Peptides against a protein of PDB entry 5CWW. Designs and how they scored, part 3

Target 1, 194 residues: chain A of PDB entry 5CWW
Amino acid sequence: VPKLQGPFDFDLNPEDEQDDEVELKDIYVIGEKPRVADLMRGEEEELEMMKEDQHNGLSLNIICLLSTSGQVKICLDIDGVEAQWLPPRSKNKRLFAPPPEPPSLLTFQTFDTLKPAEVTPDGWPMFSEDATSPYSFYVTHPAGITYISLTPWVFRLESELQSDSEAGTEFRIDLLAKGQGSERDRIFTQTRTQ

## One batch from the design tools (peptide; aimed at target 1 I78 E170 I173)

Design b2_p17_6_s1 (made by RFdiffusion4, then SolubleMPNN; its pose is not in this set)
Fold by OpenDDE base, seed 4:
Structure b2_p17_6_s1 (fold): chain B 194 residues (1-194), chain A 17 residues (1-17)
Amino acid sequence: as target 1 above (194 residues)
Amino acid sequence: VKELAEKLAALVKKRKA
């Protein structure tokens, strides 16, 4: 049986200016790509194919959260939350280990996909994947569809995570953080039939 | 933004250690 995970702590969660409880409607998870080193522990032969997929995905899970208002929050799993299974009911050791500190998510970016006038109380925005890229997805709402891509920063971040050199890392990370972040494009808008 | 950069830098450092 899968173990229920959470609650998650959100690091750098911008204080939502409005005390309005952001109601989450959907979650989209982009799993970490296995490190080449971790995969190399197995079959030697797949070494060649992994070199060509030079676009080493991020070695972190990305958790995208979508609110009723169409707000998207992009979070990085910095603690490496793995799927947990309930241990087989072995009886005795209720080691009351202090509840492990809830895993923390680092909020990388927050943005809206809807205009205020498009937000409805019964809104049902949803994520959908982009079959062409693991780091791109869509937010679908009755008012429209927004394309989102994490590619502008994901590969740069991964490059820093995999780099053996500390030289310039701080500077490049600063540029990454100050950058435009994720790509966002409204690809469809529902015309109000008057 | 500065805080984000610091957190990311810390993450990178942690992964390299």
Scores: peptide ipSAE 0.521, ipTM 0.932, DockQ to the pose 0.781
OpenDDE base, seeds 1, 2, 3, 5: peptide ipSAE 0.522, 0.521, 0.516, 0.515; ipTM 0.932, 0.931, 0.930, 0.930; seed 1 fails the geometry check

Design b2_p17_6_s3 (made by RFdiffusion4, then SolubleMPNN; its pose is not in this set)
Fold by OpenDDE base, seed 1:
Structure b2_p17_6_s3 (fold): chain B 194 residues (1-194), chain A 17 residues (1-17)
Amino acid sequence: as target 1 above (194 residues)
Amino acid sequence: TKELAKKLAELVKRRKE
């Protein structure tokens, strides 16, 4: 039986200045780059072919959250949350392990895809994937469609995660955090036919 | 941004240990 996971703690969640309960409507998960070495432990020959096609994705899961207002929150799974199963009903060892601390998500970026005038109480924005890139997607709302790309920062972050050198890491991470985050482009706007 | 940079740096450090 699958184990229910959560709640998640959101680290560095910007205090939404508006006490308005952000109603979440959709979620989009970008899985971490599979460790090819772990998957191919038995087949050495196929390992080389998969290395070439592995466009170096991020070694972290990315969780994107979408609100009714069109707000997108980009979160990083820093704890490496995996699917868990209920332990088999073995009898006696009530090891009172203290409840594990809830896993934390790091809020990397928050931004709006809708203008205030486009927000409606019955609005239902949705994520959709981009077939050309695992790190690009669309937000579709009745008012319009917004293209989002994480590519400006994802590859740089992965480079730091895989770097053998600590030299300059702090400086590069500081630049990454201060830089422009995700690319955002409104590709379609619905014209109200009067 | 400073706190984000700190958390990212901590993450990078943990992955290298």
Scores: peptide ipSAE 0.532, ipTM 0.935, DockQ to the pose 0.779
OpenDDE base, seeds 2, 3, 4, 5: peptide ipSAE 0.531, 0.529, 0.532, 0.531; ipTM 0.935, 0.934, 0.935, 0.935

Design b2_p17_6_s4 (made by RFdiffusion4, then SolubleMPNN; its pose is not in this set)
Fold by OpenDDE base, seed 2:
Structure b2_p17_6_s4 (fold): chain B 194 residues (1-194), chain A 17 residues (1-17)
Amino acid sequence: as target 1 above (194 residues)
Amino acid sequence: TSELAKKLAALVKRRKA
C-alpha cells in the first residue's frame, strides 16, 4: 500500500504569506528527469543522442501550487521525495525513533496570475499542462488564462547541479535567484459580459 | 533572494558531494 506522504515544510515562504492560510486549489508536479547516465548504463550510442537533446530537464521535482486567489508558488523538491510504501507489519516498532523530519520544499518563486479585481470567492483556478514543453503550463481561471514557463531558469539551475566545477557557482546561483524567474504571459482575458 | 541563493548554493554543493 502506498504511504501517504507529507506534510511538507515550505522553505522561504514570504513572511506575509505565512500568516495568511493560503487555500490551495491545485497542484502541478513536474517530475525530475531520470539521470540518463544511470538509465543508459551500457548503451553508449543512446547516451550521446540524449546529451544532444538540450532538453535535459531539471534533476529535481518541481511542485507548483495554486491558490484560490490565483497565486502560483513554484517549489523545488530539494530532498528528493521518493515513493514510500507502508512498512509490513513487522512487530518491532522501534517506538522511539523520532519521526523523520518532514521533507522540505524550497519556494523558488511566488507570483500572481490574477489581478485583485479578478479574484472571486467562487473562482476555481486550475493547472493545465503544455503538451509542447514539460516545463511550461497554463493556469486557467474564469477571468483568464495565463501561460507560465519555467524554462528561463530550469536549465541554468540544472547546469549548476550537473557542473563538476565549484568555481563561480555561488555567483551564478546568485544571478539565478535574482533573475526574473519564470515567464508569465496572460494569453486570454475573459471579457466581462455586462 | 539572498536566502534563496544561499539555499540553492547549498543544494548544489550537496549534489556535488
Scores: peptide ipSAE 0.536, ipTM 0.934, DockQ to the pose 0.823
OpenDDE base, seeds 1, 3, 4, 5: peptide ipSAE 0.532, 0.534, 0.533, 0.532; ipTM 0.933, 0.934, 0.933, 0.933

Design b2_p17_7_s2 (made by RFdiffusion4, then SolubleMPNN; its pose is not in this set)
Fold by OpenDDE base, seed 2:
Structure b2_p17_7_s2 (fold): chain B 194 residues (1-194), chain A 17 residues (1-17)
Amino acid sequence: as target 1 above (194 residues)
Amino acid sequence: MTLAQKLTKLVKERKAK
């Protein structure tokens, strides 16, 4: 039987944004790119084609959270949350194993897709995928549609994760963290027909 | 810790495995 996972702790949330006060409406998960080397043990020819494709993703799960206010939170799964199963009913459950620390999600970026005047109590923002890229998506709200792309930073972060050298890593990561982050473009705005 | 520090830690931990 699959085990329910959570709650997750959010690391690096702004102090003023208590996650407990943010009503989430939707979640969008971008799965980590599978390590092809682990999947393709035996097919040498497909390994070369997939190695070129290995450069096209992050080796971390990305969890995008969407609030009622149209706030998007981009989180990285640092711990590598895997599917968990209920332990077999072995009689000797040590009753007192400290509960495992909840897995942590690292908040990479938080931003708004709506203006304050566009936020409505009955608004229900939703994620939708971009068929052209796993690292791009849309936020749809009655007020409008916002395109979001993670591509400006995802590949840079992956490059650091895959680098053999620690030289300059801290500097490049600092630049990454201070960068503009995700691309955001309002592609449609609903005109209030008066 | 800053975001940069957390990411740096992540990168270092991944390289050590």
Scores: peptide ipSAE 0.557, ipTM 0.940, DockQ to the pose 0.773
OpenDDE base, seeds 1, 3, 4, 5: peptide ipSAE 0.556, 0.553, 0.556, 0.555; ipTM 0.940, 0.940, 0.940, 0.940

Design b2_p17_8 (made by RFdiffusion4)
Pose (drawn by RFdiffusion4):
Structure b2_p17_8 (pose): chain A 174 residues (1-35, 56-194), chain P 17 residues (1-17)
Amino acid sequence: VPKLQGPFDFDLNPEDEQDDEVELKDIYVIGEKPRNGLSLNIICLLSTSGQVKICLDIDGVEAQWLPPRSKNKRLFAPPPEPPSLLTFQTFDTLKPAEVTPDGWPMFSEDATSPYSFYVTHPAGITYISLTPWVFRLESELQSDSEAGTEFRIDLLAKGQGSERDRIFTQTRTQ
Amino acid sequence: RTEKLAEKLAELVKKRK
């Protein structure tokens, strides 16, 4: 039995989130690829409101177990800092009028790319993609350049990143 | 927030380099 890791602290998490934004209904994880895609896990979170949050696993989740009984507790040991994810982007997929209080929006994988996926909800369906943004970040991680890292990263963070488009809307039908 | 995000990403790249 491996150690339960969490609750993960969302670095740069949006402040003043509403109840239907904090409450989660689905989770979709795009695993890191071997060193074609991003060498990081991408943790996608879907709230009751239809809000989608794209998180990056900067620290890297790895194998971990609780300590053996052989280990003696040390008083002057530092408290274990909670695990962390980097909140890259957060965006709505539903208008306020489309949000149902007990709605169960769902993730669905795209057959052609793991960096694209769908959100389904009684209000409609939404296509989402993280490309090419994830490729641009991977290229910078593999960059052969001596300098310019902070400069290039600043442009990428200013980039709009993921793209999202509604493909279907259900009208007056719950 | 964008500046902080860029810093965090730059730290990752620097660490890997």

Design b2_p17_8_s1 (made by RFdiffusion4, then SolubleMPNN; from b2_p17_8 with T2V E3K K4E E7K)
Fold by OpenDDE base, seed 4:
Structure b2_p17_8_s1 (fold): chain B 194 residues (1-194), chain A 17 residues (1-17)
Amino acid sequence: as target 1 above (194 residues)
Amino acid sequence: RVKELAKKLAELVKKRK
């Protein structure tokens, strides 16, 4: 039986600490790339071919949060939250190890998909996947549809995470941290018929 | 190593003004 995971601690940037209780409406999770090495124990040749596909995605889980206002927060699971299964009810009262510290999510980027005038109290924005890319998705709201792509930074970040060289890594990661490089494009806007 | 770099990223993200 899968174990319910959470609560997650959000390491919100202090700039986002503005008291506005952002009411979250939806969550979109992009799972980390499978550790092919662990899954393909026995097919080393296919493993090498899959490793050569530089497009294997990010080694970190991405958690996207969507508010009623159409604000998107892109969070990275830096602690590596894995799917947990309920341990079999083995009778051994293992001393409750202190509950592991709730996994912290790093808020990598925050941006709006709606204009202030489009925000409504009853607005219900939702995520939907892009069938063409695991790192792209849509935010649908009655006011419009916004396309979002994480591809501008995801592959660069993964390259750093997998790099054997420490040379320049800090500099490149700093550029990634400063760069809010997610693509955001409003593909549809509901025109108010006058 | 991934975790170390992720932590470094976290530190750098926190330092961004």
Scores: peptide ipSAE 0.321, ipTM 0.872, DockQ to the pose 0.108
OpenDDE base, seeds 1, 2, 3, 5: peptide ipSAE 0.313, 0.317, 0.319, 0.317; ipTM 0.870, 0.871, 0.871, 0.871

Design b2_p17_8_s2 (made by RFdiffusion4, then SolubleMPNN; from b2_p17_8 with T2V E7Q E11Q K14E)
Fold by OpenDDE base, seed 4:
Structure b2_p17_8_s2 (fold): chain B 194 residues (1-194), chain A 17 residues (1-17)
Amino acid sequence: as target 1 above (194 residues)
Amino acid sequence: RVEKLAQKLAQLVEKRK
């Protein structure tokens, strides 16, 4: 049985967000790329071929959070949260180890998908996947549909994570932090029929 | 915030090396 995980701590959460103000409605998780090297242990030749074709997704899980207001929060799983299973009811009362520190998510970016006038108390925005890209998705709300793509920064970040060179890393990271470059495009807006 | 984010990302990159 899967174990419920959480709460998560949000590192670099926007200071203006009082925890009480953001009602989350949906979560979208982009799993880390499989470590093909770990999976293909013994098939080195296929591994090299797959590495070339691996348009290398991010080696981190991405957790997207969606609020009632249509705010999207893009978080990086920096701790490497794995799916946990309920331990078999082993009778051994393992002494309650202090609850492990809640895993931290790094808040990479926060942005709105709705205009203030489109926000409704009963609004129910939802994530949906893009079948064409693992790093793109849609936010659907009664007011409209917004396309989001993380591709502008995901591959750059992965390049830094995989780079053996420290040369220019700081500069490139600074550019990532400044740009946060998620693409956001409103592809549909519900017109109020007069 | 941007500077802090850059620092955290840098730490992340360093941790993975």
Scores: peptide ipSAE 0.587, ipTM 0.946, DockQ to the pose 0.753
OpenDDE base, seeds 1, 2, 3, 5: peptide ipSAE 0.584, 0.586, 0.584, 0.586; ipTM 0.946, 0.946, 0.946, 0.946

Design b2_p17_8_s3 (made by RFdiffusion4, then SolubleMPNN; from b2_p17_8, 5 letters changed)
Fold by OpenDDE base, seed 5:
Structure b2_p17_8_s3 (fold): chain B 194 residues (1-194), chain A 17 residues (1-17)
Amino acid sequence: as target 1 above (194 residues)
Amino acid sequence: RVKELAKKLAELVKRRK
């Protein structure tokens, strides 16, 4: 039986965001690139095709959160949260190990997809995937549709995670943190017919 | 906040290497 996971701690959440005030409406998970070497023991031909795809992804899960106000929060799974299963009913009272510290998500970026005038109390923004890229998606709201792409920083971050060189890493990471260059483009706006 | 984010990312990179 799958175990319900949570709560998650959000590291580096904006100080001004009272988490209690943000009503979340949707979640979008971008899974880490598969460790093909571990999964495909025995299928060499599929391994070669997947190796080409492995160069095109992040070795971390990305958790995107969407609020009623159209705010998107991009979080990185730094602890490597995995699916958990309920232990079989072993009669042995396992010594209550202290509850493990809750897993943390690193808040990478927060941004809005709606203008203040477009926010409605009954608004129900939703994520939808982009079939052309695993690191691009849409936010759909009655006021409009916003395209989002994480590609400007995802590949750079992965390059740092895989690099054997420490030279310049600190500088490049500092640039990543400052730039937070997710692409955001409003592709459709519903004109209020007055 | 940006400085702390950079620090956390640097720590992550260091841990994986």
Scores: peptide ipSAE 0.522, ipTM 0.936, DockQ to the pose 0.759
OpenDDE base, seeds 1, 2, 3, 4: peptide ipSAE 0.474, 0.501, 0.451, 0.473; ipTM 0.926, 0.932, 0.920, 0.925

Design b2_p17_8_s4 (made by RFdiffusion4, then SolubleMPNN; from b2_p17_8 with E3K K4E E7K)
Fold by OpenDDE base, seed 5:
Structure b2_p17_8_s4 (fold): chain B 194 residues (1-194), chain A 17 residues (1-17)
Amino acid sequence: as target 1 above (194 residues)
Amino acid sequence: RTKELAKKLAELVKKRK
């Protein structure tokens, strides 16, 4: 039986975000690129096809959170949260292991998809996937639809994670942190026909 | 915040290497 996980701690959460004030409405998880080499031991042909696709992903899970106000929070799973299973009933060894430190998510970026005038208490913003890219998605709200792409920084971050060289890493990471670079495009706005 | 983010990302990169 799968174990319920959480709560998660948010590292570098914006100081102005009183966590208690942000009502979350949806969550969108972008899984890490599959370690196909570990899973596909024996299917070399499928492995080669998947390797080409593997070069195009992040080796970290991305957790996107969406509030009622249309605020999107992009978080990185830095600890590598794994699926946990309930121990079989017979091993009642309450290993009083100290409660493991709650896993941390690194808050990479926070941004709005709605204008203040578009925010409604009964708004139901939702995530939806982009079938063409695993690192792009839509936020749908009654006021409009916003396209979001993480591609501008995801590949750069992965390049740093996979780089054998330390040369220039600090500089490039500083640029990533400053620019963050997620694309946002309002593709549809609901015109109130008065 | 940006400086701390950069630091955390750098630590992450270091941990993964």
Scores: peptide ipSAE 0.558, ipTM 0.941, DockQ to the pose 0.755
OpenDDE base, seeds 1, 2, 3, 4: peptide ipSAE 0.557, 0.556, 0.554, 0.557; ipTM 0.941, 0.941, 0.941, 0.941

## One batch from the design tools (peptide; aimed at target 1 S59 I78)

Design b2_p18_1_s1 (made by RFdiffusion4, then SolubleMPNN; its pose is not in this set)
Fold by OpenDDE base, seed 1:
Structure b2_p18_1_s1 (fold): chain B 194 residues (1-194), chain A 18 residues (1-18)
Amino acid sequence: as target 1 above (194 residues)
Amino acid sequence: SKRDRVLEALKRALKAKR
């Protein structure tokens, strides 16, 4: 039986701790690419096929959250939520390991896809995938469609995660965090016919 | 791990951005 994953603890900055009950409408998950160390356990042939794909993926799950207002939160699964299967009911009273602390999501970026005037009570924003890139997607709303790409930072973050050098890592990570982050482009806007 | 140190640095950097 798959273990229910969640609730996720959001390590939200205290300023976003405004418990404004952000009504979530959709969730988009970008699964992690296998880590090199995990690939080394596979057959050499699987390793070669995955090496080409490895250079372009993040070894962290990305969880995108979409609110009714068209706000997107890009979150990183830093704890590595492995698919937890309910342990088989082995009769041995294994010590109640406290339930693993809910995985903490690190909010990398928050942004709006809608203008305040475009937000409607009946508006249902939704995620949709980009078939051309695993790190790009669309937010569709009756008011318009926004293209989003995580590619500007995903590769850089993965490079730091895989780097053998600690020199300058903190500086590069600081630049990555403070940078422009994800690409956003409004590709379609619905004209309200008056 | 080294990975954990990178993630902790990222966490600190993101907290400092807000």
Scores: peptide ipSAE 0.613, ipTM 0.950, DockQ to the pose 0.732
OpenDDE base, seeds 2, 3, 4, 5: peptide ipSAE 0.612, 0.612, 0.613, 0.613; ipTM 0.950, 0.950, 0.950, 0.950; seed 5 fails the geometry check

Design b2_p18_1_s2 (made by RFdiffusion4, then SolubleMPNN; its pose is not in this set)
Fold by OpenDDE base, seed 4:
Structure b2_p18_1_s2 (fold): chain B 194 residues (1-194), chain A 18 residues (1-18)
Amino acid sequence: as target 1 above (194 residues)
Amino acid sequence: SKRDAVLQALKEALKKKR
């Protein structure tokens, strides 16, 4: 029986304990793609073909969180949602294995999709998928629609995760982290007809 | 693992950005 994995522990730096209880309204999950190394344990010949399909998605789950204010938080599941099989109910030793620590989410990026004046108590934003890209999505709000793409960094991060060389990894990761991260574009704004 | 090293480097880089 697959174990429901959750709750996710947000490794939210305690410094973001600004008392503004960011009320989450929606969650969007982009499931991990198989790691090339894990796929390759079986068929050496498919190794070359799958390397050519370098459009292999990120081998980490991405969890996007959306607040009432239109704040998006892009999180990475670093620990991986390993398919935890429920240990077989062997009768005797309830070794209370400490509950597996909930997967730690690493916040990669946080940004707003709404202007402060667009935020309304009754108008909450929602995620919707982009059917054309697994790493792109929309945030829809009565005030407007924002397109978001994770493609600028996802590929680079996966390349580092799959790299055989440690040379320059730290530098490239530092550049990735310091970069603008996700693409964000307001594709529609509701004009109040004055 | 190398993967763990990358993830650790990412965690550290993101901490420095805050």
Scores: peptide ipSAE 0.616, ipTM 0.950, DockQ to the pose 0.743
OpenDDE base, seeds 1, 2, 3, 5: peptide ipSAE 0.615, 0.615, 0.614, 0.615; ipTM 0.950, 0.950, 0.949, 0.949; seeds 1, 5 fail the geometry check

Design b2_p18_1_s3 (made by RFdiffusion4, then SolubleMPNN; its pose is not in this set)
Fold by OpenDDE base, seed 4:
Order: sequence, then structure tokens, then C-alpha cells
Structure b2_p18_1_s3 (fold): chain B 194 residues (1-194), chain A 18 residues (1-18)
Amino acid sequence: as target 1 above (194 residues)
Amino acid sequence: SKRDKVLEALKKALAKKR
């Protein structure tokens, strides 16, 4: 498992520079699951047991970014996955490999977890794991707690990534991108005791 | 690869959403 050990150089695409300097406060990373093709290189007997696990993850790293304002950005590490498919470049060219370009993150979805009136300078939202699902998590803020699940799209995206057929892929991906994306539910709101 | 095509399709689809 390649440990994402590098400092995430967030090359936030400069096109996101037009939105106000979103001060990031927290990062939540969901590590990639093994790809079916990589699993198929193992012994055939482990393949059947792994087929059940194959449907339970994305073969891309997911990087969630959280701002002070409670904005969540769901990003996909596309480059980290491309590097895995490159046949091991001959040992001798390692000397002049340009420093690995910081992984370009593909922003899949951006949404707010706080109302404008809930945003405070001292109120820091934080990520927390959902122990029951690797693709679900919480954003906790003094104003409330928001549940987030990536499950509505993760499975579909992985299915396309593992598909043997290119037929209809562009259409299904377009539907996936245009969809509601991640589930978001405010499970708790701090009531100001009047 | 097929994977690369999916990723390119995703990039294009997300670019249209902006």
C-alpha cells in the first residue's frame, strides 16, 4: 500500500483562486482500495473472497478539505493513481525524474455544512471518522454536527473504473458528476437556550 | 487505458458543472 507519505502539495487549481481565500482547517483522507486488476494478479483463490471487498471501495484516494466557514471540498487524487499504472520506469532514469509533481486534486464536489449565521471566527469545524463506514464521516462544529456520506457516488465511480466496457461510460460519468453527489445531513443543531 | 478514459470523462464532466 503506497502510504501517502508526501506532504500533500495541494495544487488547488488556480481557478479556485476566484473564491475568497478559503482558510483550510482540517483534512480528511480516505485511502484508495486495491483495484480489481491488481487483485487479479494474485492467486485465484483469494480472488473470490476479494470480490466481495472489491465492491466496497474506490481505487482512488479521496481528500476532503474543510474550511473555517464549514465548506467541504471533496477531491480525488487522480495523479496518485496514474503513477501506480506506470510500468516501473527502468531503474536508471530515477536520477532525473522531475520531483513528483504535487498530486493534482480533482474537485468532485463542494458544499457547506454551516449556515452563514453559524460561521464564527473562533468556531472551528473538524472532521471525524464514522467507524461504521470508510466512506462516511462527520463535520463537527459548535453550531452542529453534519453527517456526510460519499457512498452515493463512490460505488458507481469505481464500477466505471473497473468496467471492461467503454460503452456508455461517458454518459454514466456525466450523470454521476451532475448528480447530488455526497449525502449530507445535519444530525445535530445546537439550540441556543433562550 | 480504460481507467484513463474514465478519469478523462470525469474531468470533462466536472468541468461542465463549473
Scores: peptide ipSAE 0.607, ipTM 0.947, DockQ to the pose 0.650
OpenDDE base, seeds 1, 2, 3, 5: peptide ipSAE 0.604, 0.604, 0.605, 0.605; ipTM 0.948, 0.948, 0.947, 0.947

Design b2_p18_1_s4 (made by RFdiffusion4, then SolubleMPNN; its pose is not in this set)
Fold by OpenDDE base, seed 4:
Structure b2_p18_1_s4 (fold): chain B 194 residues (1-194), chain A 18 residues (1-18)
Amino acid sequence: as target 1 above (194 residues)
Amino acid sequence: SKRDKVLEALKKALKKKR
């Protein structure tokens, strides 16, 4: 029986504990896609044709966090939500299975969707999905709407995760991490008509 | 695994960005 993994206990790595208590208002989760290698274990011949169409998404869960101030934090679940099978009902209460450690989230990118002057105490930024792309979404706030796309890095990261070659991986990953990361575009701004 | 090496490289790269 698949264990329903409960709500992600976000152990936000306390290394960012020094930044002011960012009041989170919304969470947007992009579920992992199956790894190509895990899908292809049986059919070598379809591997070549599927490589082109396998814009297979990231084989990691992506967790987007949105603050009251319109700050977006893009996090990766690096531990992976392993499908926890319910432990067999062995009568021996292994009392000491430590609670599954909450998935370690790796902050990939943090950015603001609002200007400081647009931040209001009553502001309610919210995520909304993009029906056209699983790796794109919107942040809606009374001051404006921001389009966000993770596509610039997601496919490159997945390519590294699936690569049989370790050659140049560290260099490519360093470029990926140091890059601009996600696309961000303010598609609407509320004009205060005086 | 190779995957673990990529993730470790990513973790290291992101730590250097801070």
Scores: peptide ipSAE 0.607, ipTM 0.947, DockQ to the pose 0.658
OpenDDE base, seeds 1, 2, 3, 5: peptide ipSAE 0.606, 0.605, 0.606, 0.606; ipTM 0.947, 0.947, 0.947, 0.947

Design b2_p18_2_s3 (made by RFdiffusion4, then SolubleMPNN; its pose is not in this set)
Fold by OpenDDE base, seed 4:
Structure b2_p18_2_s3 (fold): chain B 194 residues (1-194), chain A 18 residues (1-18)
Amino acid sequence: as target 1 above (194 residues)
Amino acid sequence: MTLAEKLAALVKKRKAER
């Protein structure tokens, strides 16, 4: 039986966002790219051909959170939160190990997809995947549809994660962190028919 | 810590695990 995971701790939450006020409506998870080395343990020759495919994703899970207000929070799973199964009911009362520290999510970016005037109490924004890219998705709300792409930073971050050189890493990471982050485009807006 | 510092620490950690 899958174990319910959480609560998650959010590292680098904006101080102005009291988490208590943000009603989450949806979650979108982009799984980490498979570690081909771990999957192909035994087929070394295919491993070399698949190394090219290793450049096609992030070696971190990405967790996107969507609020009622259409706020998107993009978080990186830095701890490597894996699907947990309920342990078999082993009768061994293992002593209360302190509850494991809640897994931390690194808040990479937060942004709005709705204008303040588009926000409604009954608004139900939802994520939907982009069939053309694992690192792109849509936020659909009655007021409109917003395209989001993580591609501007994901591959750059992965390049740093996979680099054997430390030279210039801090500089490139600083540029990545200070950049515009994710691409956002409002592809549809519901016009009020007068 | 800034986002940049956290990301740099993550990169460093992941490199040390390889």
Scores: peptide ipSAE 0.568, ipTM 0.947, DockQ to the pose 0.756
OpenDDE base, seeds 1, 2, 3, 5: peptide ipSAE 0.565, 0.567, 0.564, 0.567; ipTM 0.946, 0.946, 0.946, 0.946; seed 1 fails the geometry check

Design b2_p18_2_s4 (made by RFdiffusion4, then SolubleMPNN; its pose is not in this set)
Fold by OpenDDE base, seed 2:
Structure b2_p18_2_s4 (fold): chain B 194 residues (1-194), chain A 18 residues (1-18)
Amino acid sequence: as target 1 above (194 residues)
Amino acid sequence: MTLAEKLAALVKARKAAR
């Protein structure tokens, strides 16, 4: 039986984001790029073609959270959350294992997709995938549709994660963290029909 | 910790695990 996972701790929530019960309405997960070397143990020829493709993703899961207000939170799975199964009913409850620390999600970016005047109590924003890119998606709401792309930072972060050199990493990470982050474009706005 | 510090720590940890 699959184990229920969570709660997750959110690292680096802005202090001004009151931990007020942000009512989440949707979740969008961008899985880490599979380590082709682990999957293709035995197929040497496909390994070379897939190595070129290995550069096209992040080696971390990305968890996008969407609130009722249209706030998007982009989180990185630092701990590498794997599917967990309920332990077999072995009678030895070691009663004294401290509960595992809840997995931490690093809040990379938070932003709004709706204007305050577009937020409605009955609003149900949802994620939808972009068929053209695994690192792009849409937020749909009755007020409009927003395109989001993580591509401005994902590949730069992956480059740092895969680099063998520590030289300049801190500086480049600082630039990445202070950058504009994700691309956002409101591609459609619903006109209030009077 | 700042986002930059956390990301730097992540990068360091991932490099050390390789």
Scores: peptide ipSAE 0.570, ipTM 0.947, DockQ to the pose 0.748
OpenDDE base, seeds 1, 3, 4, 5: peptide ipSAE 0.569, 0.566, 0.570, 0.567; ipTM 0.947, 0.947, 0.947, 0.947; seed 3 fails the geometry check

